# Peptides against a protein of PDB entry 4N3Y, part 36

Target 1, 83 residues: chain A of PDB entry 4N3Y
Amino acid sequence: ETRDQVKKLQLMLRQANDQLEKTMKDKQELEDFIKQSSEDSSHQISALVLRAQASEILLEELQQGLSQAKRDVQEQMAVLMQS

## One batch from the design tools (peptide; made by RFdiffusion4, then SolubleMPNN)

Design b1_p12_8_s1 (from b1_p12_8, 4 letters changed)
Fold by OpenDDE base, seed 5:
Structure b1_p12_8_s1 (fold): chain B 83 residues (1-83), chain C 83 residues (1-83), chain A 12 residues (1-12)
Amino acid sequence: as target 1 above (83 residues)
Amino acid sequence: as target 1 above (83 residues)
Amino acid sequence: SSFLQELQSLLE
C-alpha cells in the first residue's frame, strides 16, 4: 500500500543521507591530506634548498683554497729551482 | 728539504681535489633528489586533486538525488492523503 | 574510490 511505500522511501532517503554524510567526510579528509602533504613537501624542499645553498658556499671556498694551494706549490717549486 | 715540501704540498693538493670532487657529487645528488621529489609530489597532488574533483561531482549528484527523493516522498504522502 | 564508483553506478 501507499503507506508502506512512503515508509520505504523514507528509509531510502535516510540511507542516502548517510551515504552523503560519509562521502562529505571522505572528501574533507582527502582535502586535509592534500593540504598537509603540500605543506610538508614545501617545508622539506625549502630545507633542502638551504642545504644546497650551504654546499655551494662550501664548494666556492674549496675551489678558492685549491687555487691557493696550487699557487703555493708553484711558489715552492720556484724556490726549489733557485736552490 | 724543499723537495720534500713540494711533494707534501702536491699530495695535499690531490687530497683537496678529491674532496672537491666528492662535494661536487654530493651537491649534484642533492639537486637530483630535490628535482625528483618535487616532480613526484606534483604528480601525486595533481592526481589527488582530480580525485577530489570527481568526488565533488558525485556529491552534487547525490544532493540532487536526495532532493528529488524528498519530493517523491512528499508526493506519495499527498497521494496517500487523497486516498 | 570503490565506494565512489559504487555511488556513481547507483546514480546512473
Scores: peptide ipSAE 0.047, ipTM 0.481, DockQ to the pose 0.038
Fold by OpenDDE base, seed 2:
Structure b1_p12_8_s1 (fold): chain B 83 residues (1-83), chain C 83 residues (1-83), chain A 12 residues (1-12)
Amino acid sequence: as target 1 above (83 residues)
Amino acid sequence: as target 1 above (83 residues)
Amino acid sequence: SSFLQELQSLLE
């Protein structure tokens, strides 16, 4: 009977080892996935940030241009009214 | 002509604003996604870590049991040889 | 990891 117990425990030990190894593998894969996913997303975010910044600059330029254009129109209209 | 330029710039300004707003929205959504994804993954990793720890404990117990069982078998065999 | 390696060697 003791011999049978030894054999049983050997099997259980092997099974436990297999489970442990698998679990460790799964954990590692998941961690790798997170890391990679985060990096990919980070790059995409960075690109979007740059685009947003470019758009903001454009908006500022256009605002200035628009304001100036309005002033120019107003001035020209005033001149026309003078004559 | 100046009036036409003003109208053109107004349109461009509107377009630029729309693009900026959209870009900001996209960026925010992506950041939110990353955060949520990271949290979800973190929870899963934690669960796997716990499982691995449990397996490790089991392995240790089984190792002890196996060693003891082997000793018991050896002792019993020795006794049998004596008689 | 080292533990797993040791354990595997014991089982062999």
Scores: peptide ipSAE 0.058, ipTM 0.436, DockQ to the pose 0.038
Fold by OpenDDE base, seed 4:
Structure b1_p12_8_s1 (fold): chain B 83 residues (1-83), chain C 83 residues (1-83), chain A 12 residues (1-12)
Amino acid sequence: as target 1 above (83 residues)
Amino acid sequence: as target 1 above (83 residues)
Amino acid sequence: SSFLQELQSLLE
């Protein structure tokens, strides 16, 4: 029956459209989530890189201090040996 | 007093070395953490990309179905109008 | 999708 077939196809069209809109929304939410997650990770890594750089500066300072202290001990020992 | 000064400097050298080693360890742990965190984020994003791709395929299928359903309704309506 | 392409490029 043609009229019944038309009504059935109209229903299927509406259902397909509803599902399409739902899927489009879900995809958009997923894309937004991925974007936000990536940004969050990027910011966190940037902060940690800065902290690592600060630690590197401290390491360099400590290395210089250690080297200087060693030289100072050597110098004082030389003076002591001359006495 | 020279001998006392030498002893003091030796202590300072030991303390500086201990702090240097501690700082080196901390820096290494931080670098390892950054590396691991970056890898974890990369894997998670990869999984989400795959899911987004699956959603895109479904969207394309639904769009095709929607278009076909619309054509089917139009065709059936034409037949009905001819009757 | 350009979005997916950008995401894939980030992972390369």
Scores: peptide ipSAE 0.033, ipTM 0.462, DockQ to the pose 0.254
Fold by OpenDDE base, seed 3:
Structure b1_p12_8_s1 (fold): chain B 83 residues (1-83), chain C 83 residues (1-83), chain A 12 residues (1-12)
Amino acid sequence: as target 1 above (83 residues)
Amino acid sequence: as target 1 above (83 residues)
Amino acid sequence: SSFLQELQSLLE
């Protein structure tokens, strides 16, 4: 009967509303997650970039040091040969 | 004596070279990590964006459905009142 | 909506 149909539709409406609320919540959580994840990644990458830059400086220093060390060895070898 | 100095410097040179190689490797690994991490994050975010878009579509459908359901209930109520 | 657009632009 019509009354039963109405009750059924009311139930369906409530169920749909529950689903809507859930979906809205999930969507918001997802958006929040994306934002947070992006920010976290950005910050992490920035930190890593700085580390890489520091390593580059170290490498330059090491290369210079190695070159100097080589020259020093050569100089000392020359002294040794002359003695 | 000078010979000992030379040997010491040779050792230092080898040690420095080892450190250089290690640092170069570490730097490369870091750069690879950054690249891979960025790509992974980008892909993950893209997937999440698609999920969010799908959720938006669902929400629109649900909202439309809820409105229609409400109208249906009202219509059936009117029929019930007339009977 | 605008948020999604921002996300999309970020990925481009």
Scores: peptide ipSAE 0.028, ipTM 0.461, DockQ to the pose 0.243

Design b1_p12_8_s2 (from b1_p12_8, 5 letters changed)
Fold by OpenDDE base, seed 2:
Formats: sequence, C-alpha cells, structure tokens
Structure b1_p12_8_s2 (fold): chain B 83 residues (1-83), chain C 83 residues (1-83), chain A 12 residues (1-12)
Amino acid sequence: as target 1 above (83 residues)
Amino acid sequence: as target 1 above (83 residues)
Amino acid sequence: SSFLEELKSLLS
C-alpha cells in the first residue's frame, strides 16, 4: 500500500533531517570549542614566552654582574697581595 | 664586602636559571598539549563531517523517494476515480 | 543549511 509507504518515508525523512541537524550542530560546537581553546592556549603560551624572555635577559645581566664581581674580588686580592 | 656580593649573585643566577628552565619546560608542555588536543579534535570533527555528509545524502534520497511515492499515490487515486 | 530549510518546508 503506497500510502503507508509515503508515511514511512516521511518519518524517515524527518529522522534523517533531525540527525543531520544534530550532526551539523555538534560539528559546529566542536569547531567553536577548538577555536576558542586554541586562542586561550595561545595567549597563555605567549605570556610564558614573554616570561621566559624576561628570565633570559635577567640571566644575562646576572652573568655579567657575576663576572664583574669576580673580577672585583680578584682585584682586591691583588691589591692586598702587593701591599 | 665583595665576596658576599658574589655569593649573592651566584644564588640569584641559580634561581634565575631555574626559573628560566621551568618556564621553558612549561611552555613546551603547553604547546605539546595544544598540538595534541587540536589533532584529536580535528579527527573528531572530520568524523562528524563525514556523518553529516552521509545524512545529507540520505535526505536527498528520501526526498526523491517521497516525491515518487506521492506521485504513485496520486496515480492510484486517479485510477480509482476513473473506474 | 539551505537544504535543511527546504526539507522542512517539504515536510510541512
């Protein structure tokens, strides 16, 4: 009976449509999540990079200072020795 | 006293170095996490896209079937009417 | 999306 077949197809169509919409929605939500997550992490990484760079600069300054301090100590010792 | 200054600078240098290493490590771990997370999500999205495409194809097939079924019903009605 | 809208109209 064709009428019943039509009804069945209509139901199937509705079900398929619902599935399609759901899938599309889920996909979009996931894409949005990835995008947002990536942006958030990117900002955090950027902050850490800046912090690392600051530390690197500090290290270089300290190395310079330490070297100078060492030289100063050596100079003082030299003075004491000659006196 | 210069000697004490040297010791202080040495300590500061060690601390700065530790901070630098820690920051670099944390940054790297975060980058690795993002990369892995993105890859995982990408695969999931791809799967959803394929599913959506399959649903879309199904919908089109059902539309075709429904249209044909409707025509069949109309034809049957026409036959009944003329008889 | 346009397809979905068309589908909805078809089923209505």
Scores: peptide ipSAE 0.059, ipTM 0.419, DockQ to the pose 0.036
Fold by OpenDDE base, seed 4:
Structure b1_p12_8_s2 (fold): chain B 83 residues (1-83), chain C 83 residues (1-83), chain A 12 residues (1-12)
Amino acid sequence: as target 1 above (83 residues)
Amino acid sequence: as target 1 above (83 residues)
Amino acid sequence: SSFLEELKSLLS
């Protein structure tokens, strides 16, 4: 009967709408999570890159120091041989 | 005295070299971590994107269903009014 | 969003 059919369809529509809203919320949460996760990772990586760069500076300084020290030792050894 | 100075410099050189090697190792570990972290994040994000896309498909299907249901209800209401 | 609001009005 038409009246009962209409009421059934209205109920189905409400149920579908509820599911749609739930799914929309879930999708939004998922997208927000993706965005936040990406941002967090980006920030962490940036920080680590800076640390790596600091290490690079230290390495370069140490290499220079070692090279100079080597030369100094060699020079002193030469002096020692001549004494 | 020259001999003692040379020995001192040699010790300093060894110490500096040890520190250099340690720093090089630390830098390498840092770079490896950055790479791995980035890869892990990328994989996770990709998986989440796929899930979001699945949700999008469902949303589109639900929207179509709801639109059709609305039309069906309206049509049945019109029939009801004419009866 | 507008669709959902329209549905809500229809179901009211």
Scores: peptide ipSAE 0.066, ipTM 0.458, DockQ to the pose 0.027
Fold by OpenDDE base, seed 3:
Structure b1_p12_8_s2 (fold): chain B 83 residues (1-83), chain C 83 residues (1-83), chain A 12 residues (1-12)
Amino acid sequence: as target 1 above (83 residues)
Amino acid sequence: as target 1 above (83 residues)
Amino acid sequence: SSFLEELKSLLS
């Protein structure tokens, strides 16, 4: 009868509402996850960029040192040859 | 003597060169890691955005369904009250 | 939110 139909529809409505609320929460969690993930990645990348830049400084120093060492070796060879 | 000094410097130069090459590789690996990490994160975020958009569609459908269900319940209540 | 509140009212 109609009364039972109404009760059934009310139950369906409750179920739909539960699903709606769950979906809203899920959507919010996804958005939060995306935001947090992006921020985490950004910070990690920034840190790695700094490391890479530090390595660049070291590389430049090593290159300079190697060049100087080469010159020093050459100079010492010249001294040796003159002795 | 000078000869020994030259030999020592040559060894130091080899060691420095080894360090330079290692550092160059390390720098390249860091750059590759940054690039790959960024790409991975970007793809993951894109996938999650798509999921969120799908959830949005579901939400809209649920809202529409709930609105219709509400109307249906109200209509059935009217029928019940008229019986 | 207003829809949900209306729905809650209807189901109460």
Scores: peptide ipSAE 0.065, ipTM 0.459, DockQ to the pose 0.027; fails the geometry check
Fold by OpenDDE base, seed 5:
Structure b1_p12_8_s2 (fold): chain B 83 residues (1-83), chain C 83 residues (1-83), chain A 12 residues (1-12)
Amino acid sequence: as target 1 above (83 residues)
Amino acid sequence: as target 1 above (83 residues)
Amino acid sequence: SSFLEELKSLLS
């Protein structure tokens, strides 16, 4: 009967509304997660890049130092050979 | 004496070389990590974006369904009131 | 949100 049909439709509508509200919440949580995750990743990557750059500077300094040290050793060897 | 100086310089050079090699390895590992991390993050974010888009589609469908359901209920209520 | 409130009103 019509009354029963109406009640059934009302129930279906309530169920649909519940699903809608839940889905809206889930969507919002995902958007928030994406934003936060991307920010965190960006910060971490930036920190690692800076760290790598520091290592690069150190490498260049070490290379220069090694070259100079090599020259120093060779010079001292020459002195030793003449002593 | 000169001989001892040379030996000391040779030791210092060896130590510097060891540090250089280690630093070069560390730098390479960091670069590899950054690359891999960024790729992983990009993939994860893309997956989440697609998931959010799917939720958006579902929300739109639910909204349309709810609007139609509302109309259906109202129509049936009108019928009921006239019965 | 306004739609949901309207829906709740309809179902009450």
Scores: peptide ipSAE 0.071, ipTM 0.459, DockQ to the pose 0.025; fails the geometry check

Design b1_p12_8_s3 (from b1_p12_8, 5 letters changed)
Fold by OpenDDE base, seed 4:
Structure b1_p12_8_s3 (fold): chain B 83 residues (1-83), chain C 83 residues (1-83), chain A 12 residues (1-12)
Amino acid sequence: as target 1 above (83 residues)
Amino acid sequence: as target 1 above (83 residues)
Amino acid sequence: SEFLQELQSLLE
């Protein structure tokens, strides 16, 4: 009976080992996925931030141009009224 | 001629204004996208972290079980050898 | 990893 018990325990140990290995693999895959996903998101966000910054520069330039154009129109109108 | 210049400047001003409005809209959409993307990624990553933590708990339990099983097998083998 | 290696050796 003791002999049979030992064999049973050995089987249980093998089963547990297999389950452990599987779980370890699953955990590692999850962690790898998290890492990769985070990196991908980070890179994409960085690229989009750069685009937003470029648009910001353009906005500032356009606003400056609009302000200048407005002044120019006003100046020309003033000259016209004086003539 | 001055009159014509004023009309030209007014047209340019309108064109610039339209471009500014378009650029502002584009910038806002980009910023909204970045925000939404970051939030989505954050939520998904959090969920995956929870899964990884659950797997970690299982791993620890399995390792404990394996260690115990190993000891049990060794104990039974020792008893068997003594008999 | 060391644990798994030891476990495998025990089962052999």
Scores: peptide ipSAE 0.065, ipTM 0.478, DockQ to the pose 0.027
Fold by OpenDDE base, seed 1:
Formats: sequence, structure tokens, C-alpha cells
Structure b1_p12_8_s3 (fold): chain B 83 residues (1-83), chain C 83 residues (1-83), chain A 12 residues (1-12)
Amino acid sequence: as target 1 above (83 residues)
Amino acid sequence: as target 1 above (83 residues)
Amino acid sequence: SEFLQELQSLLE
């Protein structure tokens, strides 16, 4: 009968709404996770980039120092040969 | 009347189901995005770690070379003073 | 979910 159909549809509607609410909550939690994960990754990558850049600068300075030291040794050896 | 109530509830149920389907699809897309983003971040971080490690090794080698060059200069200067 | 737990373990 029509009255029984109404009651059944009301129950089905409540169940659908409950599932919708749960799914919406899960979606929100995933969005929050994405946001936090992106921020954490961004900070970690930035830190590694800065460390790499600092190392590159130091490498260049050390290479220049080594080259100069090598030249100084060559010069002193030349002087020694002349003596 | 009861018949009109049934028709209204059927419409509401269809609307709720449509929204549920949409929300479930959105959730799945976010899960896929999280997965892909995590993989991309992991690869990028790994690459930066390896580059940093390579730089650290080279830095240590250059520092040792510079120290040795300095010692060699000192030795040659000492020999020169004795001549 | 298993998916989220796996992701969390990878980040740890």
C-alpha cells in the first residue's frame, strides 16, 4: 500500500543521507591530509635545496683554494730549482 | 495526499543518490591525487638527498686535498730555507 | 583505510 511505500522511502532516504554525511566527512579528512602533506613536502624540499646550494658554494670556494695552493707549490718549486 | 508524498520522497531519494555518487567520485579523485603527489615528492626528495650526499663526499675530498697542498708548500718552504 | 595507512607508513 501507499502508506507502506512512504515509510520505506523515508527509511531509504535517511540511510542515503547518513552515507552521504559519512562520505563528505571522509572527503574533508582527505583534503586536510593533502594540504598538510603538501606543506610538509614543500618545507623538506626547500631545506634540501638550500643545503645543496650551500654545499655548491663551498665546493667552488674549495676548488679555487686548491687551484691557488697548487700554483703556489709550482712557484716555490721553480724558485728552488733556480737556487 | 499520500500519493503526492511518495512522489516527493522518490525525487528526494534520487537527488540524494546523485549527490552521493558525485561525492564518492570526488573522494576517489582525491585519493588518486594523494597517491600521485606522494610518489612525485618521494622521488624528488630522494634525488635531492643523493645530490647532497655526492656534494658532501666531494667537499671532504677537496678539503683533504687543500690540507695536503698546504703541507706540501710548508715542506718546500722549509727546504728552501735550508738551501 | 588501508590506502591511507600505507601512505602514512611511507611518510614515517
Scores: peptide ipSAE 0.027, ipTM 0.378, DockQ to the pose 0.048
Fold by OpenDDE base, seed 2:
Structure b1_p12_8_s3 (fold): chain B 83 residues (1-83), chain C 83 residues (1-83), chain A 12 residues (1-12)
Amino acid sequence: as target 1 above (83 residues)
Amino acid sequence: as target 1 above (83 residues)
Amino acid sequence: SEFLQELQSLLE
């Protein structure tokens, strides 16, 4: 019967609309999550990069200091051996 | 004393190197995590997009069917009123 | 979505 078909279609239409709305909401939430997660991680990575750079500078300075200290010891030993 | 200074610097150098290596490793792991997480989420979002598109098509088809069904009912009523 | 809004209006 046509009238019953109309009622069925109306129900199906409402159900389809509900599913579409839910799907769009879920997609939006996931996209928002990705965006936020990426931003948070990017900040953390940037902090780690800065820390690594600081460590690299320290390493270079310590290497220079160590090399100089070794030279100083060698020089002092040479002077002592001459006396 | 110079010799003691050298030993201290050597220890500091080793410690600094260890921290640098750890920091670089941590950064790499975080970058890998971000990359993997983004890929996973992208696939999920794509699936949701396809589902939403399917729902949209269904809604359009149901709208057409509903409109036609309403017209059919109206036509049938008109015929009955003439008899 | 404009479509969803129109559809919701139609169903009301």
Scores: peptide ipSAE 0.046, ipTM 0.440, DockQ to the pose 0.037
Fold by OpenDDE base, seed 3:
Structure b1_p12_8_s3 (fold): chain B 83 residues (1-83), chain C 83 residues (1-83), chain A 12 residues (1-12)
Amino acid sequence: as target 1 above (83 residues)
Amino acid sequence: as target 1 above (83 residues)
Amino acid sequence: SEFLQELQSLLE
């Protein structure tokens, strides 16, 4: 019956529209998530890079300190041996 | 006393070396983490991009379907009105 | 669309 078909098609249209709206929302959420995730990662990585650089400087300082300490020990040993 | 000073310096050297080794390890872990995090994020983002693209295609199909459904309803209504 | 293209280019 034609009237029944019309009603059926109207229902299908509503269902399709609901699905479209849902999918549009899902897509938008995905895009937003990607953007936010990328920004978060970028910021975190930048912070970690800075921390790594700070650590590198500290390592250089420690290496210098160790070299100096070694020299100091050697010098003190020399003094000890001559006393 | 010189001997005591030598022993003290040797201890300081050992402590400094331990700290250096720790810091070197920490730096390496940070660098590894940065690399892994970047790779993980890149892969995840790529997957999300593909999902978003699939969703976009689905949306286009749904839009076409909705347009067709609308036309079908209108056509059926016309038939109904003429019956 | 444009967003996806930008994302793809970023990953390349």
Scores: peptide ipSAE 0.022, ipTM 0.467, DockQ to the pose 0.241

Design b1_p12_8_s4 (from b1_p12_8, 5 letters changed)
Fold by OpenDDE base, seed 2:
Structure b1_p12_8_s4 (fold): chain B 83 residues (1-83), chain C 83 residues (1-83), chain A 12 residues (1-12)
Amino acid sequence: as target 1 above (83 residues)
Amino acid sequence: as target 1 above (83 residues)
Amino acid sequence: SSFLQELQSLLS
């Protein structure tokens, strides 16, 4: 009976439509999530990079200071020795 | 006293170095995480896209079937009416 | 998406 077949197909069509819509929605939500997550992490990484760079600069400054301090100590010792 | 200054600077240098190393490590771990997370999500999204495409194809097939079924019903009605 | 909209209109 063709009428019943039509009804069945209508139901199947609605079900398929619902599935399609749901899938598209889920996909979009996931894409939005990944985009947002990536952006958030990117900002955090950027902050850490800046912090690391600051630390690197500090280390270089301290190295210079330490070297100079060492030289100063050596100079003081030299003065004491010659006197 | 310069000697004490040297000791202080040495400590500061070690501390700064530790901070730098830690920061670099944290940054790297975060980058690794974001990369892995993105890859995982990408695969999931791809799967959903394929699923959506399959649903879309199904919908089109069902549309065709429904249209044909409707025509068949109409034809049957026409036959009944003329007889 | 356009197809989905068309389908929804068809089913309504």
Scores: peptide ipSAE 0.064, ipTM 0.422, DockQ to the pose 0.038
Fold by OpenDDE base, seed 5:
Structure b1_p12_8_s4 (fold): chain B 83 residues (1-83), chain C 83 residues (1-83), chain A 12 residues (1-12)
Amino acid sequence: as target 1 above (83 residues)
Amino acid sequence: as target 1 above (83 residues)
Amino acid sequence: SSFLQELQSLLS
């Protein structure tokens, strides 16, 4: 019956609309999450890179110091051997 | 005193070496962490993007369905008005 | 959103 058919279609349309709105919201949330997550990760990685670079500098300084210390010890050993 | 000086320098050298080894290890761990974290984030983001794309497809399908449903309802309304 | 508004109008 036409009247009943119309009511059926209206119900279906409402349900479809609800699903559409829900899906649109979900999609938006996902896109927002991706953007935010990417930014957060990028910042964190950058910070870690900087820390690694600091360690690199420290390593180089320590290596130089150790080389000098070794030379100092060797020099003192030479003095000791002659004394 | 030279002997004592040498011993002092040797101690300093050992301590410096220990620090160097520690720092080298720390640096390596940081670099490994950065690499792994980047890869994990990339994979996660890619997965989220795919999910967002799936939602996009669903939205398009729903919109088409709703458009058709609207037309169906309107058509039935016209029939009803004439009956 | 305009589509949804139109849909709401139709269903009202």
Scores: peptide ipSAE 0.058, ipTM 0.463, DockQ to the pose 0.026
Fold by OpenDDE base, seed 3:
Structure b1_p12_8_s4 (fold): chain B 83 residues (1-83), chain C 83 residues (1-83), chain A 12 residues (1-12)
Amino acid sequence: as target 1 above (83 residues)
Amino acid sequence: as target 1 above (83 residues)
Amino acid sequence: SSFLQELQSLLS
């Protein structure tokens, strides 16, 4: 009967509303996750970039040191040859 | 003596060169890691964006369905009242 | 909605 049909539709409406609310929450959580993930990645990358830059400084120092060491060896060899 | 000093410096030079090579590799690995991490994050975020968009479609469909369901209930109630 | 647009711009 029509009364039962109405009751059924009311139940369906409640179920649909529950699903809607759940989906809205899920969407919000997903958006929050994306935002947080992006921020975390950005910060991590920034930290790693700083590490890379520090490594570059070290590399330059090592290169300079190696060049100087080479010169020092050459100078000492010259002294040795003169003795 | 000078000869021993030269030998020592040659060893130091070798050690410095080894350190330089290691640091160069470490720097390269770090850069590769940053690049890969960024790409991975970008792809993950893209996938999540697609999920969010799909959720939005579902939300719109649910909203439309709820509106229609409400109308259907109202119509059935009208029929019931007329009986 | 605008959030998705921001995400799209970020990824582009």
Scores: peptide ipSAE 0.027, ipTM 0.449, DockQ to the pose 0.179
Fold by OpenDDE base, seed 4:
Structure b1_p12_8_s4 (fold): chain B 83 residues (1-83), chain C 83 residues (1-83), chain A 12 residues (1-12)
Amino acid sequence: as target 1 above (83 residues)
Amino acid sequence: as target 1 above (83 residues)
Amino acid sequence: SSFLQELQSLLS
């Protein structure tokens, strides 16, 4: 009968609305999580890049030192040969 | 004396070389870690994007259902008023 | 969704 059908539809409407709101919230939480996760990763990568750059500086310094040390040894060996 | 100085420099050279190789290895490991971390994050984000898209589909379906339900209720209410 | 588009652009 019509009245009962209307009441049934009203209930279904309320249930659908509740589910919609829940789904909207879930989607928003997911999007927020994705955003935050991406930001966290970006910050971590940036920090690691800085560390890599520091290591690169050290490498360059060590390479220069190694080259100089080699030259110093060669020079002293030459002096030794002449003594 | 010259001979002792040369031997000292040779030792320093070896030590510097060892440190250089260690630093090179460390840098490589860091770079590999950064790359892998970035890839892992990218894959995770991709999976989450797919989930977000699924949620979006559900949202759209629910919105359509809600709108239809509202129309159905309105139609049945009109019938009820005419009865 | 602009959000999803931005995410897709980030990954591409």
Scores: peptide ipSAE 0.028, ipTM 0.450, DockQ to the pose 0.220

